# Peptides against a protein of PDB entry 4PN1: the designs that were tried, part 57

Target 1, 261 residues: chain A of PDB entry 4PN1
Amino acid sequence: KIEMNFLNKPIVPDTTKVISNFLTHYLITEPVEHVEIEAKLGTLIDLETQNRFEFPVMNETILNPEFNLRTRFESDMTASEHKYLNEFLNQAFRDSQKPGRLPFAYKHTKQVDLFYETEDNSRDKIRVSKNQSDNQVLACVKKRRVADLFLYCPNDAFDIRISISDELPVSMPSGNQQPSLTRLKDRVGYVHQEIKIDLTKTTQNDPVYDTTERHELEVEFGNIADLRDRAQKAKDGMEAPLFRRVQLFMDNVRILRREHS

## One batch from the design tools (peptide; aimed at target 1 V18 N64)

Design b1_p25_7 (made by RFdiffusion4)
Pose (drawn by RFdiffusion4):
Structure b1_p25_7 (pose): chain A 256 residues (1-205, 211-261), chain P 25 residues (1-25)
Amino acid sequence: KIEMNFLNKPIVPDTTKVISNFLTHYLITEPVEHVEIEAKLGTLIDLETQNRFEFPVMNETILNPEFNLRTRFESDMTASEHKYLNEFLNQAFRDSQKPGRLPFAYKHTKQVDLFYETEDNSRDKIRVSKNQSDNQVLACVKKRRVADLFLYCPNDAFDIRISISDELPVSMPSGNQQPSLTRLKDRVGYVHQEIKIDLTKTTQNTTERHELEVEFGNIADLRDRAQKAKDGMEAPLFRRVQLFMDNVRILRREHS
Amino acid sequence: SDYLVDEESLEEYLEEVNELSEERS
């Protein structure tokens, strides 16, 4: 017989607790009506060295946003790094279809991104996405970035950025208006337990941009867990962000 | 199931992260 600790009850990891606080704030305390919560793989770049961020730590660590660490985030990876993750996810996809497993879901989208500027003093963009096939509109949203949280991961090829955005559905722009940006997007979507794993390849109309993002697919349920956490029963919220971060961690450690 | 929170360990973790972030800034 073995216990996990002298209390024999599970304990919350420090990072899971902190991220739960970050998510509860923008879900409940200062709520965002149309919230998108996603984490992207990438690289923390030191502004002076223009290389990967160096920090005297040995494990995955959350950076305090109230400190100026002179850093930016590169949400990009090589084509090989993108293909390697593609193969790994495909293998993980088929293994989930076997007996006893909760299966993956799959959705491949070939669409066009159209970005517009706003009439306001804000730096928001109006995004219009269309199918590359029939050109029917998939979405028309005004997107505002609310908050970011950076995880430096010295033991891995990637760092993590947790972004909280606000995607408000808006009406279509006028025809007599030039889009600020137009590009193709090849998004390969995997879904497991309502956690979305998106593998995107965007082509600039040339330059290619390869990304991997992991987002909560069921916000309404997550908001409910955030409410219970504020009221004391915080176990379901913890179990949720633990699953999210563990998925993010598995994909982060996958590299040649 | 339910979870426990170790408040002392969390406080030490936050102090260490703040100290290193302040030195780096």

Design b1_p25_7_s1 (made by RFdiffusion4, then SolubleMPNN; from b1_p25_7, 12 letters changed)
Fold by OpenDDE base, seed 3:
Order: sequence, then C-alpha cells, then structure tokens
Structure b1_p25_7_s1 (fold): chain B 261 residues (1-261), chain A 25 residues (1-25)
Amino acid sequence: as target 1 above (261 residues)
Amino acid sequence: MEYLVDEEALAKKLKEIEELSRKLS
C-alpha cells in the first residue's frame, strides 16, 4: 500500500489557510454585507522601475499587506492574451459538456456603466449599469473596495489580486445629473461549480490612462451564501469545507494565470 | 462562442453611448 505521508492524512497548503483566513475576516469577523470576492489577473508593477515587480521568491507567494512594497497592480493584459484565454475557456466549456463532466454555463453580456459623483463628493461613485441593446437599467450601486490580497506569481504570466468589495445598492441619481464617466463593458462569462470566470473588455474615456481599452480576466465566488456558511463553520472549528472551496477557487485561478498567447 | 468585439467596434460604440448618455442623463 502507498500512503500520503507518515500520518497517512491530508494536509492543507499554507496558501489555502492564509486566503481562507483573509476571507473569513470579511465574511464573518467584520462582515461585509453585500460582499463581492474576486481574483483578477494582472501585473504587480514596481513603482520605482515601472516594470513587473521582482521579489526574491521562486513560487506563488502571498504578499504581506503590512509591508509597503511600493507596488501597484495593473489588472490588464494584451488583446492577444485576452483572445487566447477566451479561446481556451471556450474549449474548456466544450469539453465540460461531454458525458461524465460537470458542465460550464456560458453568458455573453454587453452593458454600459454610467458613473455619477455623489452629493457629498465622496471618492466612491454611483454606478448605473444598463444593457447596451435596450438601455434597461440592470443595477445602481456604490462599490467600495474593502481589502486586497496580492499574490506574486513569478512562474506565471500574471500576478493575482484578490479583492473584497462592498457593492451597496443605492437610489438612481437625479435626472439633472450628468455622468462623470461612461464605460462600455463586453463580457463573456463562464460558470463552473459556482465559480465565475469573466473575460471583460472595457472601453472608456479615461483621463488618467492613455489607453481607453482594458482587457481583464476575473474569477469570482459565485455563491457567497455558501461561502459564508463555510467560513462560519471554519470559525467554529470545522475548516475543511472552507479549505476545499478556497482550493477549488485557487486551482481555477492557477490554471488561468499560466495561460498566455 | 464569439470573442469580444474588436477595438474599433468598441470605440465606435462607446462614442455612440457617450452621446446617448449625455442626452438621457
């Protein structure tokens, strides 16, 4: 017989524990009411060199948020990389439709986001999302970034930002208000085992960036209620369900960040 | 399954949406 180790018991990777604890904090300890939890593929940029950050590690590493590494995260990729990932996910979708597999769901959406300044001039803008085809209002929210966790991935094409956000539903802006920013979103979404994978092409007139178009890939927990339940169980001493879900999430992220054109 | 629309198409659509948004807001 072959055993896993000298205890013949599974062990949990430290990465899984760290991420699980991070999520548990914002799910249970200081709960965010309308929480969104997503990982974006991108690049950690060294502010001093303006190149990809170089850290003396040889594998996936969660950066300690208590240290100022003088970095910024750029959640963007080239059009060719984005196209390649789309083709890759399309193939994964097709393969998952075969007998014996759990199928992907697929959705293609096109929307326009209109951003409005708040009366109190807060940094968080009101976002009104509309369907591009018929201008139907899909959502009106005020999104607040609560926390970030960065993973430096020296062996892969992309680094990772895991973000906790609060997406607060709010009333529509007054009719006399003009949007400060208009963003066009073209998104293809894939869902597998309640993990959402979105490829998004955004176009906007951004005064800060020279480019008006961004290519993004995000992975999101599609069932927050279940995740919150798992996190609560973890706080109560039963960590396995949470660890399994986080492991699934991260494995999907790891697959995607290795892919490039 | 289709890839996302090309940059030129998006740029054109963005202009249209921006113009429309100014009118509707």
Scores: peptide ipSAE 0.043, ipTM 0.631, DockQ to the pose 0.011
OpenDDE base, seeds 1, 2, 4, 5: peptide ipSAE 0.027, 0.031, 0.028, 0.018; ipTM 0.613, 0.606, 0.612, 0.547; seed 2 fails the geometry check

Design b1_p25_7_s2 (made by RFdiffusion4, then SolubleMPNN; from b1_p25_7, 11 letters changed)
Fold by OpenDDE base, seed 3:
Structure b1_p25_7_s2 (fold): chain B 261 residues (1-261), chain A 25 residues (1-25)
Amino acid sequence: as target 1 above (261 residues)
Amino acid sequence: MEYLIDEEKLKKKLEEIKKLSEEIS
C-alpha cells in the first residue's frame, strides 16, 4: 500500500504556517477587537517601473514585510476579468446546490458609502454605509488598516494582499457635516463554509477623472469567533484546527486568482 | 449602475438543478 511520506502522516505547507502565525498575532497576541481579515486579489506594482512587480521566485511566496520592495498594491481588475469571475462563481454556486455538496449562499447588495472627516482630522475617516434603495443606515464605522501580508503569485493572474483591519463602530457624524467622498457599491457575496467571497463594483466621483469604477474581489473569514478560537488552540499547542481553516481559506483564494478572461 | 449578477438567470438555473435533484431522488 502506498504511503503519503516516510512518516505516513500529513505535513503542513510552510505558507499555511506563516499565514497562521500572522493571523494568530492579531487574533491572540496583540488582539484586534473588531477584526476583519480579508484577502484581496490585485497586482503588486513596482513603483519604479509602474509595471507588475518581478521577483526571482517561481511560485506563490509571502513577501517579508521587513523589506521595503518599493511596491504598491492595486486592488483592482478589468471589467472583463471581473465579469469572468462573476460567471465562474455563479457556476460554482449552481454546482454546489447539487446533491452531496455543501451549498453556497449568495446575497446581492447595493449600498452607498459616505466618508466623513473626523473632528481631529485623523487619517481614518468615518464610513457611513446606507442601503442604496431606501437610504437606511447599515453601519457607521471607522476602519483602521492594522497590517498587510502580501503574496507574490508569478504563475497566476493576480497577487494577493491579506489585510488585518479594525472596524470600530462609531457614532454618526453631526448632521451639519458633509461627506468628503461618496461611493456606490454593487456587491455580490458568496458564502461557502463560512468563507465569504465578494465581487464588488465600486463607483465614485473623482475630482480629476470625473467618475471612476473599480472592480474588486475579496475573500474574507466569515466566522471570526471560530477563527479566534482556533488561533487560541494553536497558541496552546494544538495547531491543526487553525491550519485546516487557513488552508481552506487559501485554497479558495488560489482557485480564484487562477481564473481570468 | 449595472448589476454584477443576473439573478433571474441564476434563479432559473437553480430551479432546473432542483428539479433534476428531485428526479434523481
Scores: peptide ipSAE 0.030, ipTM 0.542, DockQ to the pose 0.010
OpenDDE base, seeds 1, 2, 4, 5: peptide ipSAE 0.025, 0.023, 0.018, 0.023; ipTM 0.544, 0.506, 0.432, 0.485

Design b1_p25_7_s3 (made by RFdiffusion4, then SolubleMPNN; from b1_p25_7, 11 letters changed)
Fold by OpenDDE base, seed 3:
Structure b1_p25_7_s3 (fold): chain B 261 residues (1-261), chain A 25 residues (1-25)
Amino acid sequence: as target 1 above (261 residues)
Amino acid sequence: MEFLIDEKKLEERLEEIKKLSEELS
């Protein structure tokens, strides 16, 4: 009989532990009330070279936020890459409908996001989201980016940004206010085991650069209450449930970042 | 705005899978 190691017990990858601790901090230690936790595929750009960041590592590596690496993250991809991922996810969806599998859920949404300046001229804008077809209000929030964790992935097409955000529900702007920015979002959403995978095409008008399109893929924890419960258990000494959930999340991210046209 | 997904093809495949599952049950 073969054993998995000299203890014959499963071990947890260090990446899983680091991410789990990161999440636990903003779920339990300094809890964000209306927390959104997502990973975006993109590219770490070296500000000095304007090329993809280069670091002397050979595999997936979480970058230490205490060090200023002079990078920016571009959460964008080419239309062809986006199309490939769309086709890939469509096939994954189809395959998951087969007997013996857990099925994907699928939803296609088109919305308009209107951004408004706050009365106090704070940097955080109010976002009003409306259904593109009937102009019905879907949400009105003020989103604040709380923290980021960057993964440099030298062997894959994309790097990863895991973000903690606070989406605070707020009152609608006054009727006399005009939006400072209007953004159209065409989003295809896939949900598997409460992990949300969204492909989004965003169109916005820029006064300087004219109309721009962005193609994004994001992976989000779909059940924050469950995740918070798991994080609390981890703080109480039972880490396995949290580790399993984070591992699932990261495996989905890893699958996606390896796919490209 | 037109998205990249072909929903028609996706639905067709879904129907095929459902039919197959029914036949195997």
Scores: peptide ipSAE 0.025, ipTM 0.421, DockQ to the pose 0.010
OpenDDE base, seeds 1, 2, 4, 5: peptide ipSAE 0.017, 0.000, 0.000, 0.018; ipTM 0.374, 0.211, 0.247, 0.446

Design b1_p25_7_s4 (made by RFdiffusion4, then SolubleMPNN; from b1_p25_7, 11 letters changed)
Fold by OpenDDE base, seed 2:
Structure b1_p25_7_s4 (fold): chain B 261 residues (1-261), chain A 25 residues (1-25)
Amino acid sequence: as target 1 above (261 residues)
Amino acid sequence: ETYLVDEEALKKRLEEIEKLSRELS
């Protein structure tokens, strides 16, 4: 007979607890009304060397936001890496259609995002998203980044930024107002067990930024209502459902960040 | 370059998978 440990009970990884607590704060404690929770693959850059930072740790590590680590996060990858991940996800999609598996859903979207300044000259801009082909309005929102949690992943191709955002629906800008920024987005989305995985190519004509094309991979909780319910249960003393959902999310993230050509 | 697979291409692949599944069932 084999037991899990000397208590013969499952334990929760510390990473899961830390992330769960982080999410619970913005789901329950100081709730964000229109919350979006996503993880982006990227690189923690050392501000001094402009190379990937090397922290004195040997495994996946959540960085303490209380410390000035002198890093920035680049939510980008090469076209080659992006292509590889696309091929990888396509294969995962195909495999998931087989008997005995839970299938992926797939969607390809091409849109244009128009950013407008607010009347109050606030830092947050209004984003109008339109279908790239027929200019149908898809959304008009004011998205605010609320908080970030960074994971340094020395053994993997990418580091991770988990972000809490508030995506507030707002009225369309005035007809005479001109966009301050325009972005073209080509996005393929995969959904598995209500976890959304998006590959996005973003093209932007901005003289301020060096990169005109960005390649992003993001993993998002697709059922916020369920997640909020789980977080509430956690606050009430039943943590297992939240831990399980966060574990699923992070396992998907871990799979993706390990893949490289 | 465009490497992102469109929905039609993926639907075609899915159809092929479904066909194979029916043949094996």
Scores: peptide ipSAE 0.212, ipTM 0.696, DockQ to the pose 0.010
OpenDDE base, seeds 1, 3, 4, 5: peptide ipSAE 0.031, 0.173, 0.026, 0.138; ipTM 0.561, 0.706, 0.588, 0.665

Design b1_p25_8 (made by RFdiffusion4)
Pose (drawn by RFdiffusion4):
Structure b1_p25_8 (pose): chain A 256 residues (1-205, 211-261), chain P 25 residues (1-25)
Amino acid sequence: KIEMNFLNKPIVPDTTKVISNFLTHYLITEPVEHVEIEAKLGTLIDLETQNRFEFPVMNETILNPEFNLRTRFESDMTASEHKYLNEFLNQAFRDSQKPGRLPFAYKHTKQVDLFYETEDNSRDKIRVSKNQSDNQVLACVKKRRVADLFLYCPNDAFDIRISISDELPVSMPSGNQQPSLTRLKDRVGYVHQEIKIDLTKTTQNTTERHELEVEFGNIADLRDRAQKAKDGMEAPLFRRVQLFMDNVRILRREHS
Amino acid sequence: STAEEELEEMYEEIQKMIDKEIEEA
């Protein structure tokens, strides 16, 4: 017989607790009506060296946003790094279809992105996405970035950025207006337990941009867990962000 | 005011994690 600790009850990891606080704030305390919560793989770039951020730590660590660390985030990876993750996810996809497993879901989208500027003093963009096939509109949203949280991961090829955005559905722009940006997007979507794993390849109309993003697919249920956590029963919220961060961690450690 | 206090406490927890990792390194 073996116990996990001298209490024999599970304990919350420090990171899971902190991220739960970050998510509960923008879900409950200062709620965002149309919230998108996603984490992207990429690289933390030191503004002076223009290289990867160096920090005297040895494990995955959350950076305090109230400190100016002179850093930016590159949400980009090489074509090989993108293909490597594609193969790994495909293999993980088939293995989930086997007996006793909760299966993956799959959705491949070939669409066009149209970005517009707003009439306001804000730096928001109005995004219009259309099919590359029939050109029927998939979405028309005004997107506002609310908050970011950066995880420096010295043991891995990638760092993590957790973004909280606000995607408000809006009406279509006028025809007599030039889009600020137009690009193709090849999004390969995997879904497991309502956690979305998106592998995106955008083509600038040339320059290519490869990304991997992981987002909560069921916000309404997550908001409910955030409410219970604020009221004391915080176990379901913890179990949720633990699953999210562990998925993000697995994909982060996958590299040649 | 309660929301600002809760954020301050969260940022103190993050700082304590960073200090612990620097001491161990």

Design b1_p25_8_s1 (made by RFdiffusion4, then SolubleMPNN; from b1_p25_8, 7 letters changed)
Fold by OpenDDE base, seed 1:
Order: sequence, then C-alpha cells, then structure tokens
Structure b1_p25_8_s1 (fold): chain B 261 residues (1-261), chain A 25 residues (1-25)
Amino acid sequence: as target 1 above (261 residues)
Amino acid sequence: SAAEEELKAWYEEVNKMIKKEIEEA
C-alpha cells in the first residue's frame, strides 16, 4: 500500500489556497450578485518593452495586485493557435464519449453584441446580445469588471487572467438609442463537469482601422450556485469542497495553456 | 468529514494516474 505522504492526508497547494481565498471574497465576503468567474489565456505585456513580461520565477506564479508592475494583459491569440486549440478540444471531446469517461457537451453559438452608452455617462456600457440567425434577444446586461488575478506562467505559451465580473441584468435601451459599438461573436463551447471552455472569434468594424478580428479562449465556472455553496462551507471551516473545485478548474486551465501550435 | 474523504479519494486517484504516466514514460 502506498500512502499520500507521512500524514496520509491530502495537502492543498498554495496556489489553490490563494485562488480559493480570492474567490471566497467576491462570492461570500463582499458578494457580487450576478457574478461571472472566468480565466482567459493570453500574455502579460511589459508596458515599457512591449514584450512579454519577465519575472524572476521558474513556474506558475500569482502576481501580487498590490504591486504596480506596469503591465497589460492581452487576451488575443493567433488564428493558428486558436485553430490548434479547437482541434485539441475536438479530440478531447471525442475521447470523452468513450465508455468509462464523463462526456463533454458541445455548443456552437453565433451572436451579435450591441453596446449602448448609459444615461449617467458611466464607463460601463449596456450590452444587448442577439442571436445572429433570428435576431432574438438573448441578454441585456451591464457588465462591470470587479477584480483580476494574474498568473505569470513562464514555462507555458500563455499567461492567465482570472476575472471576477458582475453581469447586472438591465432593461433594454430606448428604441431611439443607437449602439456605440457592434461586435460579432462566433463561439464554440465545450462543457465538462460544469466547467465551460469557450473558443471565441470576435469581429469588430472600426471606421479607422477597418475590420479587426480577435481570438480568445476562456475557461469559466459553469455552476456559480454550487461554487458559492462551497465557498460558504469554506468560511464555515470546511474547505475541502472548495479546494477540490478550484483544483479542477485550474487543472483544466493548465492543460490548455500548455498547448500551442 | 465526508467532504475531506471525497477530497482524499480524488487526490489518491490523481496520484495513481501520475504514477502510471511516470512508469510508462
């Protein structure tokens, strides 16, 4: 018989604890009502050099948000990288359909996002999402970015941004209001154990820079109610369920960020 | 607790998978 360690008990990685505490804050301590929690693959860029940021660490590291590192995060990737990830996920989907595995679910969505200015001149815009095929309204929300946590990943193709957002449902803009911005989204979504993985191609028309295209990969917690319940239990002294779910989420993120063409 | 036992079981499963991969490499 092999034991896990000299205590024969599970040990929680420090990364898992830090992320769990971060999530608990915005789920329980200062709760965001309509919370979205996602990780995006991208690149931490040094504002001075315009190259990938370099930090004197040798592995995945959560950056301290209290320090101004003079960085920006670019969530865009190349079309070839995006295609490779799509092929990778398609294979993972196929393999998961085999006996003895938990299957992926798959969904392809094409939508139009219309952005409207708010009457109070707030920085947050109202987003109306419509299905491209029939123009059906899917959602009308005011999305606010609440917090970010950045992971520098020197050994992988991508760095990670974990984001907390508030998607507040709001009433439709007045019929006389024109959108300030229109975006087309082509999204391929994969769901496994309530973790959502989305490959998104976004097209935007810019009058100055012509049509721009962006390619993004997002990993999202698909069951916020369950996550909130786990976070509450953690605050009450039972941390294991939260740590397990965060570990699952991060392992999926780690798989994806290691893949590159 | 039951939750701790579930977490333990998951770690054990993961460790078995890792061990298998190391032995097959």
Scores: peptide ipSAE 0.025, ipTM 0.397, DockQ to the pose 0.034
OpenDDE base, seeds 2, 3, 4, 5: peptide ipSAE 0.007, 0.000, 0.016, 0.000; ipTM 0.356, 0.278, 0.364, 0.284; seeds 3, 4, 5 fail the geometry check

Design b1_p25_8_s2 (made by RFdiffusion4, then SolubleMPNN; from b1_p25_8, 11 letters changed)
Fold by OpenDDE base, seed 3:
Structure b1_p25_8_s2 (fold): chain B 261 residues (1-261), chain A 25 residues (1-25)
Amino acid sequence: as target 1 above (261 residues)
Amino acid sequence: MESEEELKKLNEEINEMIEKEIKEA
């Protein structure tokens, strides 16, 4: 008989603990009311070199937010990378429909996001999301970025930004206000075990610059209530449920960031 | 990006293949 280790007990990776603690802070300790928790694939860019950041580590590393590393995060990828990930996820979706597997759910959405300035000239814009086909209002929110956690992934195609956001529902802007920015979003969404994976193509028309297209992949916790319950249990000394959920989330992220064209 | 309709079609095709394999086994 083979044992796991000399205690014959499971060991939780340090990455899982650090992320779990980060999430617990914004779920329980200083709770964000309308919290969105997502990971985006992208690249940590060194502001001095304008190239991908290079740090003297050999594997996935959570960067300490207390240190100014003079980096920016670019959540964009190439059209070819985005296409490859779409094909990869389509295959994963199909494979999950087989007997004995848990199936993916799939949804394709096309929306327009209209951004409005606030009366107080606050940095946070009001976002009105509408369905492109019928102009039905899907949401009207003021999104605030609360916190970020960056993972440098030297062995993978992408680095990771885990973001905590507050999506505050707000009233529609007055009919006399014009949007300062309009974005078209084409999103294909995959849901597996309440983890949401979205591939989004965003088109923005800038009056000064040519039409810009962005390709993003995001992984989101699809059940915040369950996650909050798990985080509360963790605060109460039962950490295993939270660790399992965070591990699942991170394993999905790790699969995706390793895939490239 | 692949459309929802295209994905549904591909899924149906795969499901049909799986059903055939199960019946032949």
Scores: peptide ipSAE 0.028, ipTM 0.569, DockQ to the pose 0.011
OpenDDE base, seeds 1, 2, 4, 5: peptide ipSAE 0.026, 0.026, 0.025, 0.026; ipTM 0.555, 0.522, 0.531, 0.554

Design b1_p25_8_s3 (made by RFdiffusion4, then SolubleMPNN; from b1_p25_8, 10 letters changed)
Fold by OpenDDE base, seed 4:
Structure b1_p25_8_s3 (fold): chain B 261 residues (1-261), chain A 25 residues (1-25)
Amino acid sequence: as target 1 above (261 residues)
Amino acid sequence: SSAKEELEKMNKEIEELIEKEIKEA
């Protein structure tokens, strides 16, 4: 007979606790009404060296946001890496369709994001998202970045940024307003156990610079209402449901960040 | 879709089972 430990009880990893507390703060303590919670794969860049950030740690580490580490996060990856991840997820999708597995859902979306300046000249722009095929409005939101949590992952291909955002639904801009920025998005979305994984190719035409292309992978909590309920239960002393959900999320992130071409 | 609802239900049930296992362990 094997036991888990000398108490024979499960133990919650510290990473899970830290992330759970971070989420609980913005779900319950200072609640964001229209919250989006996503992790992006990318690279922490040291502004002094312009190379990947180096910290004296040997494994996945949540960086303390109270310290200015003079870093930037680059959510872009190479086309080759993006292609590899797409192939990897396609295979995972196929495997999940087998008997005895929980299947992925799959969606391919091509959209245009139009960004508009606000009348108050706030930093937050209005984003109108439209389907490229029929010009149907998918969303009109004012997105505000509320908080970020960075994970330095020295053993993996990518570092992680977990972001809390407020996506406030707003009225459409007046017909006389011109977009300040237009982005084309080609998005392949996978959903497994209400965790959404998106591979996005973004094309942006800059009037000053050449057309830029970005390749991103995002992992998002697909059921915010459930997550908020779990966070509330955690505040009330029942932490296990939240910890389990965060663990699932992070395990999916960990799988993805280890994959590279 | 009905398939999505079924999947969501199944996922919830699995999560509940895992949570139960954690509590009973």
Scores: peptide ipSAE 0.019, ipTM 0.366, DockQ to the pose 0.022
OpenDDE base, seeds 1, 2, 3, 5: peptide ipSAE 0.014, 0.000, 0.014, 0.008; ipTM 0.340, 0.224, 0.338, 0.401; seed 3 fails the geometry check

Design b1_p25_8_s4 (made by RFdiffusion4, then SolubleMPNN; from b1_p25_8, 11 letters changed; failed a check: too like the target's own chain)
Amino acid sequence: SASEKELKELNELIKKMIEKQIKEA

## One batch from the design tools (peptide; aimed at target 1 F67)

Design b1_p26_1_s1 (made by RFdiffusion4, then SolubleMPNN; its pose is not in this set)
Fold by OpenDDE base, seed 1:
Order: structure tokens, then sequence, then C-alpha cells
Structure b1_p26_1_s1 (fold): chain B 261 residues (1-261), chain A 26 residues (1-26)
């Protein structure tokens, strides 16, 4: 008989605990009402070198937000990388349809995001999302970035940003307002066990600059209510359900960030 | 292109749906 360890009990990785605590803070302690929690694949860029950040660690490391590392996060990848991930996820989708597996769900969405300035001249813009096919309004929100947690992943193709955002539903901008920015989004979404994985191609027309294209992959918690419940239980002394959910989320992220073309 | 990738994916989904239907009727 083989045991997991000398206690024969699962051990929670430190990264899981740190992330769980981070989430609990914004779910329970200082709760964000319309919270969105997502991880984006990208690259930590050293502002001094303009190259990928180098930190003296050998594996996945959560960066301490209290330290200014003079970095920026680029939530972008090459078209080839994006294509590879799409193919990879397509295969994963197919494999999940086999008997005995939990299937992926799939959704393709093409939308236009219109950004409007707020009346209070806040930094946060109102985003109106419309379906490209019928111009139906899908959402009108004011998204505020609340917090970020960065993972430096020296052994993987991508670094990770976990973001807490508040997507506050707001009324439509006044009819006389013009959008300050228009963004086209072509999104392929995969859902597995209520974890959303989205491949998004964004096209932005800048009047001054040529059309910029961005390729993003994001992983999002698809059931915030459940996550909040788990976080509450964690606050009440039962941490296991939250740890399991965070572990699932992070394992999916880890799978994706290791893939390279 | 992303459009091509999406088309390919739609084809894959279509094939999967057809296969699932075939299995359901078998």
Amino acid sequence: as target 1 above (261 residues)
Amino acid sequence: SLEELLKEFEEILKNLAENLEKKAYA
C-alpha cells in the first residue's frame, strides 16, 4: 500500500494557500460585489531592459505586490502561440467528449466593445458590449481593476496575472456621447467544470496608429457564487473546498502556460 | 488567421455532434 506522505493526507501547496487568501480577501473580507476573477497569460516585462523579467527563482513564484519590481505585464502573445493554444484546446475539447470524461462546453462570440468616458471623468470607462451580428447589447459595465497578483513562471512560455475586477452594471451612456474607443473581439470560449478558458483576438482601430491586434488567453472562475461560498467556509475554518477549487483553477492555468509552439 | 481557426473549430464541433448523434442512435 502506498501513502501520499507520512500523514497520509493531501498537502496544500503554499501557492494555493496564498492565492486562496488573496481571493478570500476580495470575496469575503472586503467583498467586491460584481467580482470577476481571471488569470491572463502573458509576459512580465522588465521596464529597464524591456525584456522578460528575470528574477532569481527557478520555478513558479508569486511576486509580492508590496515590492515595486519595475515591471509591466503584457497580456499578449503571438498569433502562432494563440493558434497553437487554440489547437490544443480543440483537442482537449474532443478528448473530453469521450465516455467517462466531463465534457467541455464551447461558445464562439463576436462582439464589439465601445468605451465611453464617464461623467465624473474617472479613469474607469464605461464599456458597452454588443453582438457583432445583430448589434444587440450584451452588457454595459464599468470595470474597475481592484487587485492583481503576478506569477513569474521561468520554466514556462508565459507568466500569469491573476486579476480581481469589479464589473459594475451601469446605465447606457447618453445618446450624445461618442465612444472614445472601439474594440472588436473574436472570442472562442471553453468551459470545463465551471472554469472558463477564453481565446480572444482583439482588433482596435486607432486613428493615429494602424490597427492593432492582440491575442489573449484568459482563465476565469465561472461560478463566483460557489467560489464565494467556499471562501466563506474557509473563513469559518473549513479551507479544503476553497483549496480544491483554487487548485483546479491553477492546474488549468499551469497546463496552458506550459504549452508552446 | 483566427477566422480560419474558428472555421476549423466549427467543423470539428459539427463532426463531434454528428458522431454523438450516430452513437445515440446505435
Scores: peptide ipSAE 0.016, ipTM 0.403, DockQ to the pose 0.012
OpenDDE base, seeds 2, 3, 4, 5: peptide ipSAE 0.000, 0.017, 0.000, 0.006; ipTM 0.198, 0.419, 0.259, 0.364; seeds 3, 5 fail the geometry check

Design b1_p26_1_s2 (made by RFdiffusion4, then SolubleMPNN; its pose is not in this set)
Fold by OpenDDE base, seed 1:
Structure b1_p26_1_s2 (fold): chain B 261 residues (1-261), chain A 26 residues (1-26)
Amino acid sequence: as target 1 above (261 residues)
Amino acid sequence: SEKKKLEEFEEILKDLAEKLEKLANA
């Protein structure tokens, strides 16, 4: 007979606890009403060298936000990396359709995002998202970045940014307003156990700069209500459901960040 | 449903075919 450890009980990794506490804060303690919680794959860049930052650690490490590390996060990846991840996820999708597995769902969307300045000249822009095919309005929101948590991953292809955002539904901009920015998005979405994985190709036209293309991969909690319930239970002393959900989320992120062409 | 899964799979295959076509024409 084999036991898990000398207590014969599951142990929660410290990473899971830290992330769970971070999420609980913005779900329960200072709740964000229209919360979006996502992880993006990318690179922590040293502002001085413009290269990937080198931290004195040997494995996945949550960075302390209290320290100014003079870094920026770039969520962009190469087209080849993005293609590889797409092929990888397609295979994962196929494998999940087999008997005895929980299946992925799949969705391909093409949208245009129009960004408008707010009347109060706030830093937050109004984003109007439309379907490219029929110009139907999909969403009109004011997105505010509330908090970020960065994970340095020296052994993997990508670092991770976990972001808390508030996506406030707002009224459409006045008909006389012109968008300050237009962005085309081609998004391939995969959903497994209510965890959303999106591969997004973004094309932006700048009147001054040539058309820029960005490739992003994001992992999002697809059921915020359930997550909030789990976070509340954690505050009430039952942490296991939250830890399990965070562990699932992070394991999916860990799988993806290890993939490279 | 199995039907939905099939439709999703067909969509993936379509996307792959389009990508391959773009690569072949390049």
Scores: peptide ipSAE 0.000, ipTM 0.294, DockQ to the pose 0.010
OpenDDE base, seeds 2, 3, 4, 5: peptide ipSAE 0.000, 0.000, 0.000, 0.000; ipTM 0.185, 0.305, 0.309, 0.311

